# Designs tried in a protein design run: peptides against a protein of PDB entry 7SFY. Part 15

Target 1, 41 residues: chain A of PDB entry 7SFY
Amino acid sequence: ELFNLESRVEIEKSLTQMEDVLKALQMKLWEAESKLSFATC

## One batch from the design tools (peptide; aimed at target 1 L22)

Design b2_p17_7 (made by RFdiffusion4)
Pose (drawn by RFdiffusion4):
Order: sequence, then C-alpha cells, then structure tokens
Structure b2_p17_7 (pose): chain A 41 residues (1-41), chain B 38 residues (1-38), chain P 17 residues (1-17)
Amino acid sequence: as target 1 above (41 residues)
Amino acid sequence: FNLESRVEIEKSLTQMEDVLKALQMKLWEAESKLSFAT
Amino acid sequence: EIEEAEERIETLKEQLE
C-alpha cells in the first residue's frame, strides 16, 4: 500500500510536469505557426 | 528558441520535437509505473 | 496533446520548406 502510494504520487507529479512542459511548447508552436502562416500568406 | 529567421525556426522546431520525444518516454514510464502499482 | 503537437511541427516544417 505504501509503495502504491509512493508510485501514484511520483506519477501524477510528473504528469503535471509533463502538462507544464507541453503547454509552454504549444504556446511557442503557436507563435511559429502564426509566423510561417503570415509569411507564406 | 528564436523565430527571427527561417534558420532559427528550423532549429527551434527540432528542439520542440526533441522535447516531445522526451515527453513520450516520460508518458510511457508513467504508464508502466501505474500498471505495476495496481 | 503530444500527437497534436507533432502534427503541428510537421506542418510547420512543410511550410518552412
């Protein structure tokens, strides 16, 4: 039970970490999209 | 992470792909740790 | 969300070419 809880804690911790990393990645991707979109009309 | 130039967009896009590549492994690692904890 | 981001990167690489 203890091991299970340690797992679930370290799991959902990095899940929110992966959430944070990606959504900043999605924001910069959007900037690039707008850049190449406007540039190539 | 620059977009001033086409060369920089290219380098920046590849960095984003490398980041996603790291994210996919982290997702799989999480899939397994969870499967092993049920 | 990861797959969407990959598709977006590929689209951007094509536009860049």

Design b2_p17_7_s1 (made by RFdiffusion4, then SolubleMPNN; from b2_p17_7, 12 letters changed; failed a check: too like the target's own chain)
Amino acid sequence: MIKELQEKLWEAKSKLS

Design b2_p17_7_s2 (made by RFdiffusion4, then SolubleMPNN; from b2_p17_7, 10 letters changed)
Fold by OpenDDE base, seed 5:
Structure b2_p17_7_s2 (fold): chain B 41 residues (1-41), chain C 41 residues (1-41), chain A 17 residues (1-17)
Amino acid sequence: as target 1 above (41 residues)
Amino acid sequence: as target 1 above (41 residues)
Amino acid sequence: MIKELEEKLWKLKSLLS
C-alpha cells in the first residue's frame, strides 16, 4: 500500500484530533486532581 | 509527497503509542472525576 | 508525559509538512 497524499491528509487529521483531545484531557485531569488536593474534610 | 514504507510504519507506530496513552489518560481522568463524586463533607 | 506526546505530534506534523 502506497503512502500517498490521501494517507498523509488522513494522518494529519488524526494528529490534529489527538492533539486537541490530549490537551483537553490534560487540562481536565489537572483540574480534577487539583480539586482533590483542595478537599479537606 | 510520497512517503516510503519506513516512514509510514514509524508514523503508525507513534500514533498507536499515543492512542494507548490517550486511553490511559481517559481512564485516569474518569477515576479522578469519580473520586470527586464520592467526596462528602 | 503530555509534553512529550505534544512534542512527538509536532515532530510527526513536521515530517508530513
Scores: peptide ipSAE 0.176, ipTM 0.581, DockQ to the pose 0.103
OpenDDE base, seeds 1, 2, 3, 4: peptide ipSAE 0.170, 0.150, 0.168, 0.146; ipTM 0.573, 0.559, 0.584, 0.553

Design b2_p17_7_s3 (made by RFdiffusion4, then SolubleMPNN; from b2_p17_7, 11 letters changed; failed a check: too like the target's own chain)
Amino acid sequence: MIEELLKKLWELKSKLS

Design b2_p17_7_s4 (made by RFdiffusion4, then SolubleMPNN; from b2_p17_7, 11 letters changed; failed a check: too like the target's own chain)
Amino acid sequence: MIEELQKKLWELKSKLS

Design b2_p17_8 (made by RFdiffusion4; failed a check: too like the target's own chain)
Pose (drawn by RFdiffusion4):
Structure b2_p17_8 (pose): chain A 41 residues (1-41), chain B 38 residues (1-38), chain P 17 residues (1-17)
Amino acid sequence: as target 1 above (41 residues)
Amino acid sequence: FNLESRVEIEKSLTQMEDVLKALQMKLWEAESKLSFAT
Amino acid sequence: AAEERIEEAKSKLSFAK
């Protein structure tokens, strides 16, 4: 039970970490999309 | 992480791909830790 | 979906080149 809880904690911790990393990535990706979109019309 | 130039967009896009690549492994690692905890 | 968007952005970069 303890091991299970430690797992679930470290799991969902990095899940929110992966959330934070990707959404910043998605924001910069949007900037690049707009850049190449406007540039190539 | 620059977009001033085409060269920089290219370098920046590859960095984002490398980041996603790291994310996919982290996702799989999470898939397994969870499967092993049920 | 983010990877597909990156491939779209690489295609647009090739067009720009």

Design b2_p17_8_s1 (made by RFdiffusion4, then SolubleMPNN; from b2_p17_8, 8 letters changed; failed a check: too like the target's own chain)
Amino acid sequence: DLEKKLEQAKSKLSALK

Design b2_p17_8_s2 (made by RFdiffusion4, then SolubleMPNN; from b2_p17_8, 8 letters changed; failed a check: too like the target's own chain)
Amino acid sequence: ELEEKLRQAKSKLSALK

Design b2_p17_8_s3 (made by RFdiffusion4, then SolubleMPNN; from b2_p17_8, 8 letters changed)
Fold by OpenDDE base, seed 4:
Structure b2_p17_8_s3 (fold): chain B 41 residues (1-41), chain C 41 residues (1-41), chain A 17 residues (1-17)
Amino acid sequence: as target 1 above (41 residues)
Amino acid sequence: as target 1 above (41 residues)
Amino acid sequence: DLEKRLREAKSKLEALK
């Protein structure tokens, strides 16, 4: 594969998108666990 | 949605998988940029 | 739907490998 500026930009955008999803899931997990603790304690 | 131990485990496994992919892509990006520098300098 | 977004993001990421 050839690598150029366009390719780099696309990869970086995909990475950013993935990081955003990860952060959202981590927050969701935290919230869910918090609710579980609240309900079971 | 109901949250239980199984759900938590599945979410955490998915998060881990995504993090692994992120790391792989970040390394790929670094390698690609390194090759670009080598070819264009 | 976070799970849907996760799957989509993963798919896009895998395509870049």
Scores: peptide ipSAE 0.113, ipTM 0.535, DockQ to the pose 0.045
OpenDDE base, seeds 1, 2, 3, 5: peptide ipSAE 0.101, 0.113, 0.107, 0.092; ipTM 0.526, 0.537, 0.537, 0.490; seed 2 fails the geometry check

Design b2_p17_8_s4 (made by RFdiffusion4, then SolubleMPNN; from b2_p17_8, 10 letters changed; failed a check: too like the target's own chain)
Amino acid sequence: DLEKKLRQAKSKLSALS

## One batch from the design tools (peptide; aimed at target 1 Q26, target 1 (a further copy) I11 E19)

Design b2_p18_1_s1 (made by RFdiffusion4, then SolubleMPNN; its pose is not in this set)
Fold by OpenDDE base, seed 2:
Structure b2_p18_1_s1 (fold): chain B 41 residues (1-41), chain C 41 residues (1-41), chain A 18 residues (1-18)
Amino acid sequence: as target 1 above (41 residues)
Amino acid sequence: as target 1 above (41 residues)
Amino acid sequence: DPLLKRVLELKSKLDELM
């Protein structure tokens, strides 16, 4: 199947936004794992 | 204008990769949060 | 478009995690 320009533009915009969100989530995960690794008792 | 099958396939591949990364991040986050919640001193 | 629908569903899931 083919898709029109408007659909493609919306898809590409969404993909870019999701990439940014994924990077933010990776940072949050790093913070959580870092806190866990440095936790002492 | 319509966009061809190649462009659609590339977008689908990118989407699949992002879905896989999301699943991995969700699992890692669950593991980290679970370890923190069950930690006792 | 089913591809657009799939993209928007994934975007929604990501937004819920933020």
Scores: peptide ipSAE 0.446, ipTM 0.748, DockQ to the pose 0.152
OpenDDE base, seeds 1, 3, 4, 5: peptide ipSAE 0.429, 0.431, 0.436, 0.431; ipTM 0.744, 0.744, 0.745, 0.744

Design b2_p18_1_s2 (made by RFdiffusion4, then SolubleMPNN; its pose is not in this set)
Fold by OpenDDE base, seed 2:
Structure b2_p18_1_s2 (fold): chain B 41 residues (1-41), chain C 41 residues (1-41), chain A 18 residues (1-18)
Amino acid sequence: as target 1 above (41 residues)
Amino acid sequence: as target 1 above (41 residues)
Amino acid sequence: DELLKRAKELKSKLDALM
């Protein structure tokens, strides 16, 4: 396949989507950590 | 939701999957950039 | 937390690509 501007844009869109998922996962992890009691650490 | 071991395992699996996708995308970008460099020289 | 660290590292790698 030929690399062109459309291909680059598509890859960047995929990366952006993954970044959004990563942010969501980070938030979930933060929330989970915040809910853990000190005794469970 | 209550954070437990199963939740951690699921998050870890998701992260692993995303890491694999990230690697694949990174490789695609590298290949694309390499081809672009070659073609645009 | 190791999972949080891992997620942050992955984000950093992703940010470097964008």
Scores: peptide ipSAE 0.239, ipTM 0.616, DockQ to the pose 0.381
OpenDDE base, seeds 1, 3, 4, 5: peptide ipSAE 0.208, 0.229, 0.230, 0.233; ipTM 0.601, 0.616, 0.620, 0.622; seed 4 fails the geometry check

Design b2_p18_1_s3 (made by RFdiffusion4, then SolubleMPNN; its pose is not in this set)
Fold by OpenDDE base, seed 5:
Structure b2_p18_1_s3 (fold): chain B 41 residues (1-41), chain C 41 residues (1-41), chain A 18 residues (1-18)
Amino acid sequence: as target 1 above (41 residues)
Amino acid sequence: as target 1 above (41 residues)
Amino acid sequence: DELLKRAKQLKSELEALM
């Protein structure tokens, strides 16, 4: 049984969205951790 | 590329796990930002 | 399977951030 086109496209879109969220979180986390490290020194 | 049932299940499982990780990262980010705010007061 | 490859890669990257 093959995965239908609609479901495949939905997953591809979800992956892309998660990649975008990952990038945003990586940047925000880096900034927060950098500032936290500085402030707690 | 055509996906079979096995590939679909693997991707769906991975997506679910990544969503859980994203939630965890968001919580960690919130905690880091909260601690930063406290440390900078 | 490029989607599976991407999913596994992204999962690994996310887990590495925890």
Scores: peptide ipSAE 0.296, ipTM 0.679, DockQ to the pose 0.173
OpenDDE base, seeds 1, 2, 3, 4: peptide ipSAE 0.291, 0.295, 0.291, 0.289; ipTM 0.673, 0.675, 0.673, 0.673

Design b2_p18_1_s4 (made by RFdiffusion4, then SolubleMPNN; its pose is not in this set)
Fold by OpenDDE base, seed 2:
Formats: C-alpha cells, structure tokens, sequence
Structure b2_p18_1_s4 (fold): chain B 41 residues (1-41), chain C 41 residues (1-41), chain A 18 residues (1-18)
C-alpha cells in the first residue's frame, strides 16, 4: 500500500511536535532532578 | 515522490524510538516526583 | 492509517505529561 502524501505530511508534523515535547520533558526532568539535589534535608 | 514501504518503515522505527523514550521519561518523572514527595522539608 | 493512529496516540501521551 502506498503511503498517502497527506498522511505522511501529517505524521511528519506530528513527529516534529512530539520531538519538541520530548525536549521540553527532558528539561523538566532536569529541573526536577536539580531541585532534588537542593531539596535534600 | 512515492512514499512507499521504505518510508513507512523508517517512520515506524522513529515512532518506536519515541515510544521508548517516552516510557523512559515517564518512569524517570515518576521517580523524581516520588522522591520530591518524600523530600519535602 | 495505523501509523497516523500511533502518532496520534503518542502525541496524546506526550501532551498528558506536559
């Protein structure tokens, strides 16, 4: 089955968005880990 | 350009990688949140 | 399309973590 161009474009756009979200989550995780380092009682 | 099986396979591989990263991030985030819950001074 | 469905699902999961 041929992969429809419209579907591909949509998938590629979504993948890009997901990559951006992943980067944001990685940053959040780093921030959380950083806070943990300072939150040691 | 024909978006055929090869293109789909590549996208599927990328999706699989992203799914794996997502799972890892979810686990790490949960661990961090758990530690934060117990690290409140 | 099954790929589109996977993408949509994964996107939703990511958005839920934000």
Amino acid sequence: as target 1 above (41 residues)
Amino acid sequence: as target 1 above (41 residues)
Amino acid sequence: DPLLKRVTQLKSQLEALM
Scores: peptide ipSAE 0.413, ipTM 0.729, DockQ to the pose 0.173
OpenDDE base, seeds 1, 3, 4, 5: peptide ipSAE 0.393, 0.391, 0.365, 0.367; ipTM 0.723, 0.722, 0.706, 0.709

Design b2_p18_2 (made by RFdiffusion4)
Pose (drawn by RFdiffusion4):
Structure b2_p18_2 (pose): chain A 41 residues (1-41), chain B 38 residues (1-38), chain P 18 residues (1-18)
Amino acid sequence: as target 1 above (41 residues)
Amino acid sequence: FNLESRVEIEKSLTQMEDVLKALQMKLWEAESKLSFAT
Amino acid sequence: DEIEEAEERITTLKDKLS
């Protein structure tokens, strides 16, 4: 039970971490999209 | 992470692919840790 | 799903860049 809880804690911790990393990545990606979109009309 | 130039967009896009590549492995690692904890 | 979407968007941007 203890091991299970330690797992679930470290799991959902990095799940939020992955959430934070991807959504900043999605924001810069949107900037690049707008850049190449406007540039190539 | 620059977009001033086409060269920089290219370098920046590859960096974002490398980041996604790391995220995919982290996702799988999470898939397994969870499967092993049920 | 968000990772796949981000990959597709990046591939589209590389196509536009080329």

Design b2_p18_2_s1 (made by RFdiffusion4, then SolubleMPNN; from b2_p18_2, 10 letters changed; failed a check: too like the target's own chain)
Amino acid sequence: SEIEELQKKLWEAKSKLS

Design b2_p18_2_s2 (made by RFdiffusion4, then SolubleMPNN; from b2_p18_2, 10 letters changed; failed a check: too like the target's own chain)
Amino acid sequence: SELEELEKKLWEAKSKLS

Design b2_p18_2_s3 (made by RFdiffusion4, then SolubleMPNN; from b2_p18_2, 13 letters changed; failed a check: too like the target's own chain)
Amino acid sequence: SDIKELQDKLWKAKSLLS

Design b2_p18_2_s4 (made by RFdiffusion4, then SolubleMPNN; from b2_p18_2, 12 letters changed)
Fold by OpenDDE base, seed 4:
Structure b2_p18_2_s4 (fold): chain B 41 residues (1-41), chain C 41 residues (1-41), chain A 18 residues (1-18)
Amino acid sequence: as target 1 above (41 residues)
Amino acid sequence: as target 1 above (41 residues)
Amino acid sequence: DEIKQLEDKLWKARSLLS
């Protein structure tokens, strides 16, 4: 089934939110992995 | 106005790709943060 | 939970595509 404009807009909003979370997770991962390299004893 | 099949397919592909990436990042983050807690000297 | 939230959004999006 094809989707109308309203459906498209909602999907695009969802995609945007997912992208934002993705970026956040990437940043968290970067921080975590960076800390590993900074490990000292 | 209805959007065509190509647009729908494109969006669906994007959603799938984002899901896969998010799952991968989640796992990587889990591993990284786990290693931090496992740090030993 | 961010992943759970995304999963819900994905499901909703896919539902709209059907």
Scores: peptide ipSAE 0.319, ipTM 0.698, DockQ to the pose 0.092
OpenDDE base, seeds 1, 2, 3, 5: peptide ipSAE 0.308, 0.316, 0.313, 0.316; ipTM 0.688, 0.699, 0.685, 0.692; seeds 1, 3 fail the geometry check

Design b2_p18_3 (made by RFdiffusion4)
Pose (drawn by RFdiffusion4):
Structure b2_p18_3 (pose): chain A 41 residues (1-41), chain B 38 residues (1-38), chain P 18 residues (1-18)
Amino acid sequence: as target 1 above (41 residues)
Amino acid sequence: FNLESRVEIEKSLTQMEDVLKALQMKLWEAESKLSFAT
Amino acid sequence: EIEETEERLAETKELLAE
């Protein structure tokens, strides 16, 4: 039970971490999209 | 992470792909740790 | 979300190639 809880804690911790990393990545990707979109009309 | 030039967009897009590549492995690692904890 | 982001990145790379 203890091991299970340690797992679930370290799991959902990095899940939020992956959430934070990706959404900043999605924001910069949007900037690039707008850049190449406007540039190539 | 620059977008001033086409060369920079290219380097920046590859960095984003490398980041996603790292995220995919982290997702799989999480899939397994969880499967092993049920 | 990862797959959507990869599709969007691929589209962005296509635009860059154009």

Design b2_p18_3_s1 (made by RFdiffusion4, then SolubleMPNN; from b2_p18_3, 9 letters changed; failed a check: too like the target's own chain)
Amino acid sequence: MIEELEKKLWEAKEKLKA

Design b2_p18_3_s2 (made by RFdiffusion4, then SolubleMPNN; from b2_p18_3, 10 letters changed; failed a check: too like the target's own chain)
Amino acid sequence: MIKELEQKLWEAKSLLSA

Design b2_p18_3_s3 (made by RFdiffusion4, then SolubleMPNN; from b2_p18_3, 11 letters changed; failed a check: too like the target's own chain)
Amino acid sequence: MLEELQQKLWEAKSLLSA

Design b2_p18_3_s4 (made by RFdiffusion4, then SolubleMPNN; from b2_p18_3, 10 letters changed; failed a check: too like the target's own chain)
Amino acid sequence: MLEELEKKLWEAKSLLEA

Design b2_p18_4 (made by RFdiffusion4)
Pose (drawn by RFdiffusion4):
Structure b2_p18_4 (pose): chain A 41 residues (1-41), chain B 38 residues (1-38), chain P 18 residues (1-18)
Amino acid sequence: as target 1 above (41 residues)
Amino acid sequence: FNLESRVEIEKSLTQMEDVLKALQMKLWEAESKLSFAT
Amino acid sequence: EIEETEERIEEVKEKLEE
């Protein structure tokens, strides 16, 4: 039970971490999309 | 992470792909640690 | 979200090649 809880804690911790990493990645990707979109009309 | 130039967009896009590549492994690692904890 | 982001990166790379 203890091991299970330690797992679930470290799991959902990095899940939020992945969430944070990706959504900053999605924001910069949007900037690049707008850049190449406007540039190539 | 620059977009001033086409060369920089290219370098920046590859970095994003490398980041996603790291995320995919982290997702799988999480899939397994969870499967092992049920 | 990861797969969608990857697809979007490929679309942006195609635009860069054009």

Design b2_p18_4_s1 (made by RFdiffusion4, then SolubleMPNN; from b2_p18_4, 12 letters changed; failed a check: too like the target's own chain)
Amino acid sequence: MIEELQKKLWEAKSLLSA

Design b2_p18_4_s2 (made by RFdiffusion4, then SolubleMPNN; from b2_p18_4, 12 letters changed; failed a check: too like the target's own chain)
Amino acid sequence: MLKELEEKLWEAKSLLSA

Design b2_p18_4_s3 (made by RFdiffusion4, then SolubleMPNN; from b2_p18_4, 11 letters changed; failed a check: too like the target's own chain)
Amino acid sequence: MLEELQKKLWEAKSKLEA

Design b2_p18_4_s4 (made by RFdiffusion4, then SolubleMPNN; from b2_p18_4, 14 letters changed; failed a check: too like the target's own chain)
Amino acid sequence: MLEELQKKLWEARSLLAA

Design b2_p18_5 (made by RFdiffusion4)
Pose (drawn by RFdiffusion4):
Structure b2_p18_5 (pose): chain A 41 residues (1-41), chain B 38 residues (1-38), chain P 18 residues (1-18)
Amino acid sequence: as target 1 above (41 residues)
Amino acid sequence: FNLESRVEIEKSLTQMEDVLKALQMKLWEAESKLSFAT
Amino acid sequence: DEIEESETRIEELKDKLE
């Protein structure tokens, strides 16, 4: 039970970490999209 | 992470791909740690 | 899903860059 809880804690911790990393990645992707979109009309 | 130039967009896009590549492995690692904890 | 969307977006951006 203890091991299970330690797992679930470290799991969902990095799940929110992955969430944070990706959504900043999605924001910069959007900037690039707008850049190449406007540039190539 | 620059977009001033086409060369920089290219370098920046590859960095984003490398980041996603790291994220895919982290997702799989999470998949397994969870499967092993049920 | 968000990762796959992001990968598709990178591919589209690479095509546009070419």

Design b2_p18_5_s1 (made by RFdiffusion4, then SolubleMPNN; from b2_p18_5, 11 letters changed; failed a check: too like the target's own chain)
Amino acid sequence: SMLEELQKKLWELKSKLS

Design b2_p18_5_s2 (made by RFdiffusion4, then SolubleMPNN; from b2_p18_5, 11 letters changed; failed a check: too like the target's own chain)
Amino acid sequence: SELEQLQKKLWELKSKLS

Design b2_p18_5_s3 (made by RFdiffusion4, then SolubleMPNN; from b2_p18_5, 11 letters changed; failed a check: too like the target's own chain)
Amino acid sequence: DELKQLQEKLWELKSKLS

Design b2_p18_5_s4 (made by RFdiffusion4, then SolubleMPNN; from b2_p18_5, 14 letters changed)
Fold by OpenDDE base, seed 1:
Structure b2_p18_5_s4 (fold): chain B 41 residues (1-41), chain C 41 residues (1-41), chain A 18 residues (1-18)
Amino acid sequence: as target 1 above (41 residues)
Amino acid sequence: as target 1 above (41 residues)
Amino acid sequence: SMLEELEEKLWRARSLLS
């Protein structure tokens, strides 16, 4: 695997994008769970 | 967007997978940068 | 969808790791 400036920049961008998706998924999970109703007896 | 047990489990698995990949990428980036030599004048 | 985005990012990430 070659490593140069272009490769580093690409990796950094991918990391940032993945972090953004992670945050979005975490938020969606929280929202969904917060709205979850539980059966009552 | 529907939310049920299956959806939650899928999201959680995806989050875990992304976190693992993120860690791997971060480690690779560190390794690559650590081996990077800089031009001297 | 967000899951599709995840799959795409995972694919690209794995590609960068290879």
Scores: peptide ipSAE 0.154, ipTM 0.557, DockQ to the pose 0.052
OpenDDE base, seeds 2, 3, 4, 5: peptide ipSAE 0.143, 0.129, 0.173, 0.139; ipTM 0.554, 0.517, 0.576, 0.544; seed 4 fails the geometry check

Design b2_p18_6_s2 (made by RFdiffusion4, then SolubleMPNN; failed a check: too like the target's own chain; its pose is not in this set)
Amino acid sequence: RVKELRDKLWALQKQIEA

Design b2_p18_6_s3 (made by RFdiffusion4, then SolubleMPNN; its pose is not in this set)
Fold by OpenDDE base, seed 5:
Structure b2_p18_6_s3 (fold): chain B 41 residues (1-41), chain C 41 residues (1-41), chain A 18 residues (1-18)
Amino acid sequence: as target 1 above (41 residues)
Amino acid sequence: as target 1 above (41 residues)
Amino acid sequence: RVEELKKQLWELQEKIQK
C-alpha cells in the first residue's frame, strides 16, 4: 500500500537474491555444457 | 535518486524478467545434463 | 530454489500492488 523505504529495501533484496540464483544457474549450465563437450567421444 | 511509482513499476518488470530467465536457464540446464548422460561413451 | 523465488516475487508484487 505504501511505497516507502521498507518496500524499496525489500525489492532490492529480492533483486539481489534473484541475481545470485541467476549466476549460480549460469555457472552450473556452463559446467554441464563443458562436461558435455569434453565427454563427447 | 527518487523511488516513485515509475521506479516501482520498472523494478517489478525487472523481477518478472529475471524470473523468466531463471526458468529458461533451469530448462537449459536440464537439457544439458540430459545430453551429458546420453553422450557419455 | 527458483520456485521459492517465484513465490517470494508473487508475495512482493501483491504487497506492492495493494
Scores: peptide ipSAE 0.097, ipTM 0.466, DockQ to the pose 0.040
OpenDDE base, seeds 1, 2, 3, 4: peptide ipSAE 0.079, 0.077, 0.080, 0.079; ipTM 0.500, 0.501, 0.507, 0.505

Design b2_p18_6_s4 (made by RFdiffusion4, then SolubleMPNN; its pose is not in this set)
Fold by OpenDDE base, seed 2:
Structure b2_p18_6_s4 (fold): chain B 41 residues (1-41), chain C 41 residues (1-41), chain A 18 residues (1-18)
Amino acid sequence: as target 1 above (41 residues)
Amino acid sequence: as target 1 above (41 residues)
Amino acid sequence: RVQQLKDQLWALQEKIKA
């Protein structure tokens, strides 16, 4: 809970990982919709 | 694994939640750094 | 795969909040 350099670095690392996960999910969604669109059109 | 309307809605809901969490964490980081900066300056 | 990523997010949240 004490905010220091270690805490900041850890939080920033976690934020970066979450951003990567978000991007991965967005890509998965896009792929799924792309395939669906292709299959139904 | 079958992509349909239900799956899409669920994924989009999850993505929105993740974005909200990301924003919240970014704000927390900003607040912490702001307070630290104030306290040390 | 989606659920796996959601689980990873949950784990990160718990780590940060603790």
Scores: peptide ipSAE 0.108, ipTM 0.520, DockQ to the pose 0.058
OpenDDE base, seeds 1, 3, 4, 5: peptide ipSAE 0.105, 0.101, 0.097, 0.105; ipTM 0.519, 0.478, 0.477, 0.522

Design b2_p18_7 (made by RFdiffusion4)
Pose (drawn by RFdiffusion4):
Parts: sequence; C-alpha cells; structure tokens
Structure b2_p18_7 (pose): chain A 41 residues (1-41), chain B 38 residues (1-38), chain P 18 residues (1-18)
Amino acid sequence: as target 1 above (41 residues)
Amino acid sequence: FNLESRVEIEKSLTQMEDVLKALQMKLWEAESKLSFAT
Amino acid sequence: LAKAKALREKAEALEAKL
C-alpha cells in the first residue's frame, strides 16, 4: 500500500509537470504558426 | 527559442520536437509505473 | 507552417493522453 501511494504520488507529480512543459510548448508553437501563417499569407 | 528568422524558426521547431520526444517517454514511464501499482 | 501544424497535432494528441 505504501509503495502504491509513493508511485501514485510521483506519477501524478510528473503528470502536472508534463502538463506545464507541453502547454508552454503549445504557446510558442502558436506564435510560430501565426508567424509562418502571416508570412506565407 | 527565436522566431526572428526562418533559420531560428527551424532550430526552434526541432527543439520543440525534441521536447515532445522527451514527453512521450515520460508518458510511457508513467503508464508503466501506474500499471505496476495496481 | 506545415511542420508547425504537425507538431501542434502531436502536442494536442499528447495532451489528450495526459
């Protein structure tokens, strides 16, 4: 039970970490999209 | 992470792909740790 | 632009799996 809880804790911790990393990445992707979109009309 | 130039967009886009590549492995690692904890 | 859109699709699909 203890091991299970340690797992679930470290799991969902990096899940939110991955959430934070991807959504900043999605924001910069959007900037690039707008850049190449406006540039190539 | 620049977008001033086409050369920079290219370098920046590959960095983003490298980041996603790391995210995919982290996701799989999480899939396994969880499967092993049930 | 096509590459940026393809990376977007991958990012959205990965977000859905999270």

Design b2_p18_7_s1 (made by RFdiffusion4, then SolubleMPNN; from b2_p18_7, 9 letters changed)
Fold by OpenDDE base, seed 2:
Structure b2_p18_7_s1 (fold): chain B 41 residues (1-41), chain C 41 residues (1-41), chain A 18 residues (1-18)
Amino acid sequence: as target 1 above (41 residues)
Amino acid sequence: as target 1 above (41 residues)
Amino acid sequence: LERVRALIKKAEELMKKL
C-alpha cells in the first residue's frame, strides 16, 4: 500500500489509542494486584 | 468483576501483545517516514 | 478486553497494509 498522509495519520492515531489503553490497563493491573496483596497479608 | 488468577493472566497477556504490536508499528512508521524524507530530499 | 482486542486487530491490519 502506498504510504501517504492519510496512512500516517491513521497509524499515529492508532498508536496513540493503544498507548492510552496500555497505560490504563497497567494501572488497573497494579491496583488489582495491590488489593490482592493487601487481602492475603 | 471478581479479579482472580485468570483475569490477571489474561490482562498480562493482552498487555504484552499490545506492547509488541506498538513496537512493530512504531518501527514501520519510522521506516515509512524515513523513506518519504529521502524521496522529498 | 474487547477494546484491547479490537485495537490489536486494527493495528495488525495496518501493519499488513504498510
Scores: peptide ipSAE 0.129, ipTM 0.529, DockQ to the pose 0.054
OpenDDE base, seeds 1, 3, 4, 5: peptide ipSAE 0.115, 0.114, 0.111, 0.106; ipTM 0.535, 0.494, 0.519, 0.489

Design b2_p18_7_s2 (made by RFdiffusion4, then SolubleMPNN; from b2_p18_7, 9 letters changed)
Fold by OpenDDE base, seed 4:
Formats: structure tokens, sequence, C-alpha cells
Structure b2_p18_7_s2 (fold): chain B 41 residues (1-41), chain C 41 residues (1-41), chain A 18 residues (1-18)
């Protein structure tokens, strides 16, 4: 496989998608931790 | 920027690092959700 | 790019669980 413009663009799209999922997971983690502190009796 | 072996290796290292962070966040989310279900009174 | 494709598939599966 060649590391050319096409393959670079595909990798950069994957990196961007991973960053979006990381942000979504961080938000879900924050929500879960917030609910845990609220629900802890 | 050059599309060579060195730049490819650096991008692949970044992808691996992001995957490791994703796994860590997934584990933390699972732990938080598990504790929430356990702690919900 | 097989490794990249595998990561995309895992990410899509994870997004469905969020």
Amino acid sequence: as target 1 above (41 residues)
Amino acid sequence: as target 1 above (41 residues)
Amino acid sequence: LERVKQLIDKLEALQKKL
C-alpha cells in the first residue's frame, strides 16, 4: 500500500471520526458520573 | 508536508494512541454505569 | 488501509452503543 494523497485523506478522516467518538464518550462519561453523584444515596 | 513512510508511521502511532484512549474511556464508562446501577437506591 | 478500516468499523459499532 502506498502512502499517497488518497490514503492520507482516508487516515485523516478516520482520525477526525475517532476524535468525535472520544468527545461523545467523554460527554457520556461526564453524564454517568454526574448521575452517579446525584443518585448515590 | 511529505507523504512518506515517516509521516505514515507518525499518523499510525497517533491512531493507536487514540484507540488506547477510546478503550480506557469505554472501561471508565462501563465502570460508571455499573456503579450507577448498583448505587441507585 | 486494512487497519484503518477495522478502526472505522469499531468506531461505528461503538457509536451505535452510545
Scores: peptide ipSAE 0.135, ipTM 0.529, DockQ to the pose 0.050
OpenDDE base, seeds 1, 2, 3, 5: peptide ipSAE 0.130, 0.123, 0.131, 0.135; ipTM 0.548, 0.541, 0.516, 0.527; seed 3 fails the geometry check

Design b2_p18_7_s3 (made by RFdiffusion4, then SolubleMPNN; from b2_p18_7, 12 letters changed)
Fold by OpenDDE base, seed 2:
Structure b2_p18_7_s3 (fold): chain B 41 residues (1-41), chain C 41 residues (1-41), chain A 18 residues (1-18)
Amino acid sequence: as target 1 above (41 residues)
Amino acid sequence: as target 1 above (41 residues)
Amino acid sequence: LERVRQLIDKLNELLSKL
């Protein structure tokens, strides 16, 4: 295992990016499902 | 992309994979930091 | 979704080095 400051910073940066993408996808999924349900009602 | 059942399933699979990777990385980061703190104390 | 796959692959690559 290679764990140093450089590796930690890179991992933390990637985690933050992934969280942002995750939130964006969840929001888009919600919007799509909401519009679909509205259109079918 | 057209939002339909196929697209929804694909997005949900991707979201699940992202969550699993996030959890794994968070755990590994915690383990590494914990071991580092132990080794430096 | 290609962007998502790329991020997953990158994160797995980083994970493999730990």
Scores: peptide ipSAE 0.131, ipTM 0.533, DockQ to the pose 0.053
OpenDDE base, seeds 1, 3, 4, 5: peptide ipSAE 0.129, 0.122, 0.114, 0.129; ipTM 0.530, 0.508, 0.488, 0.534; seed 1 fails the geometry check

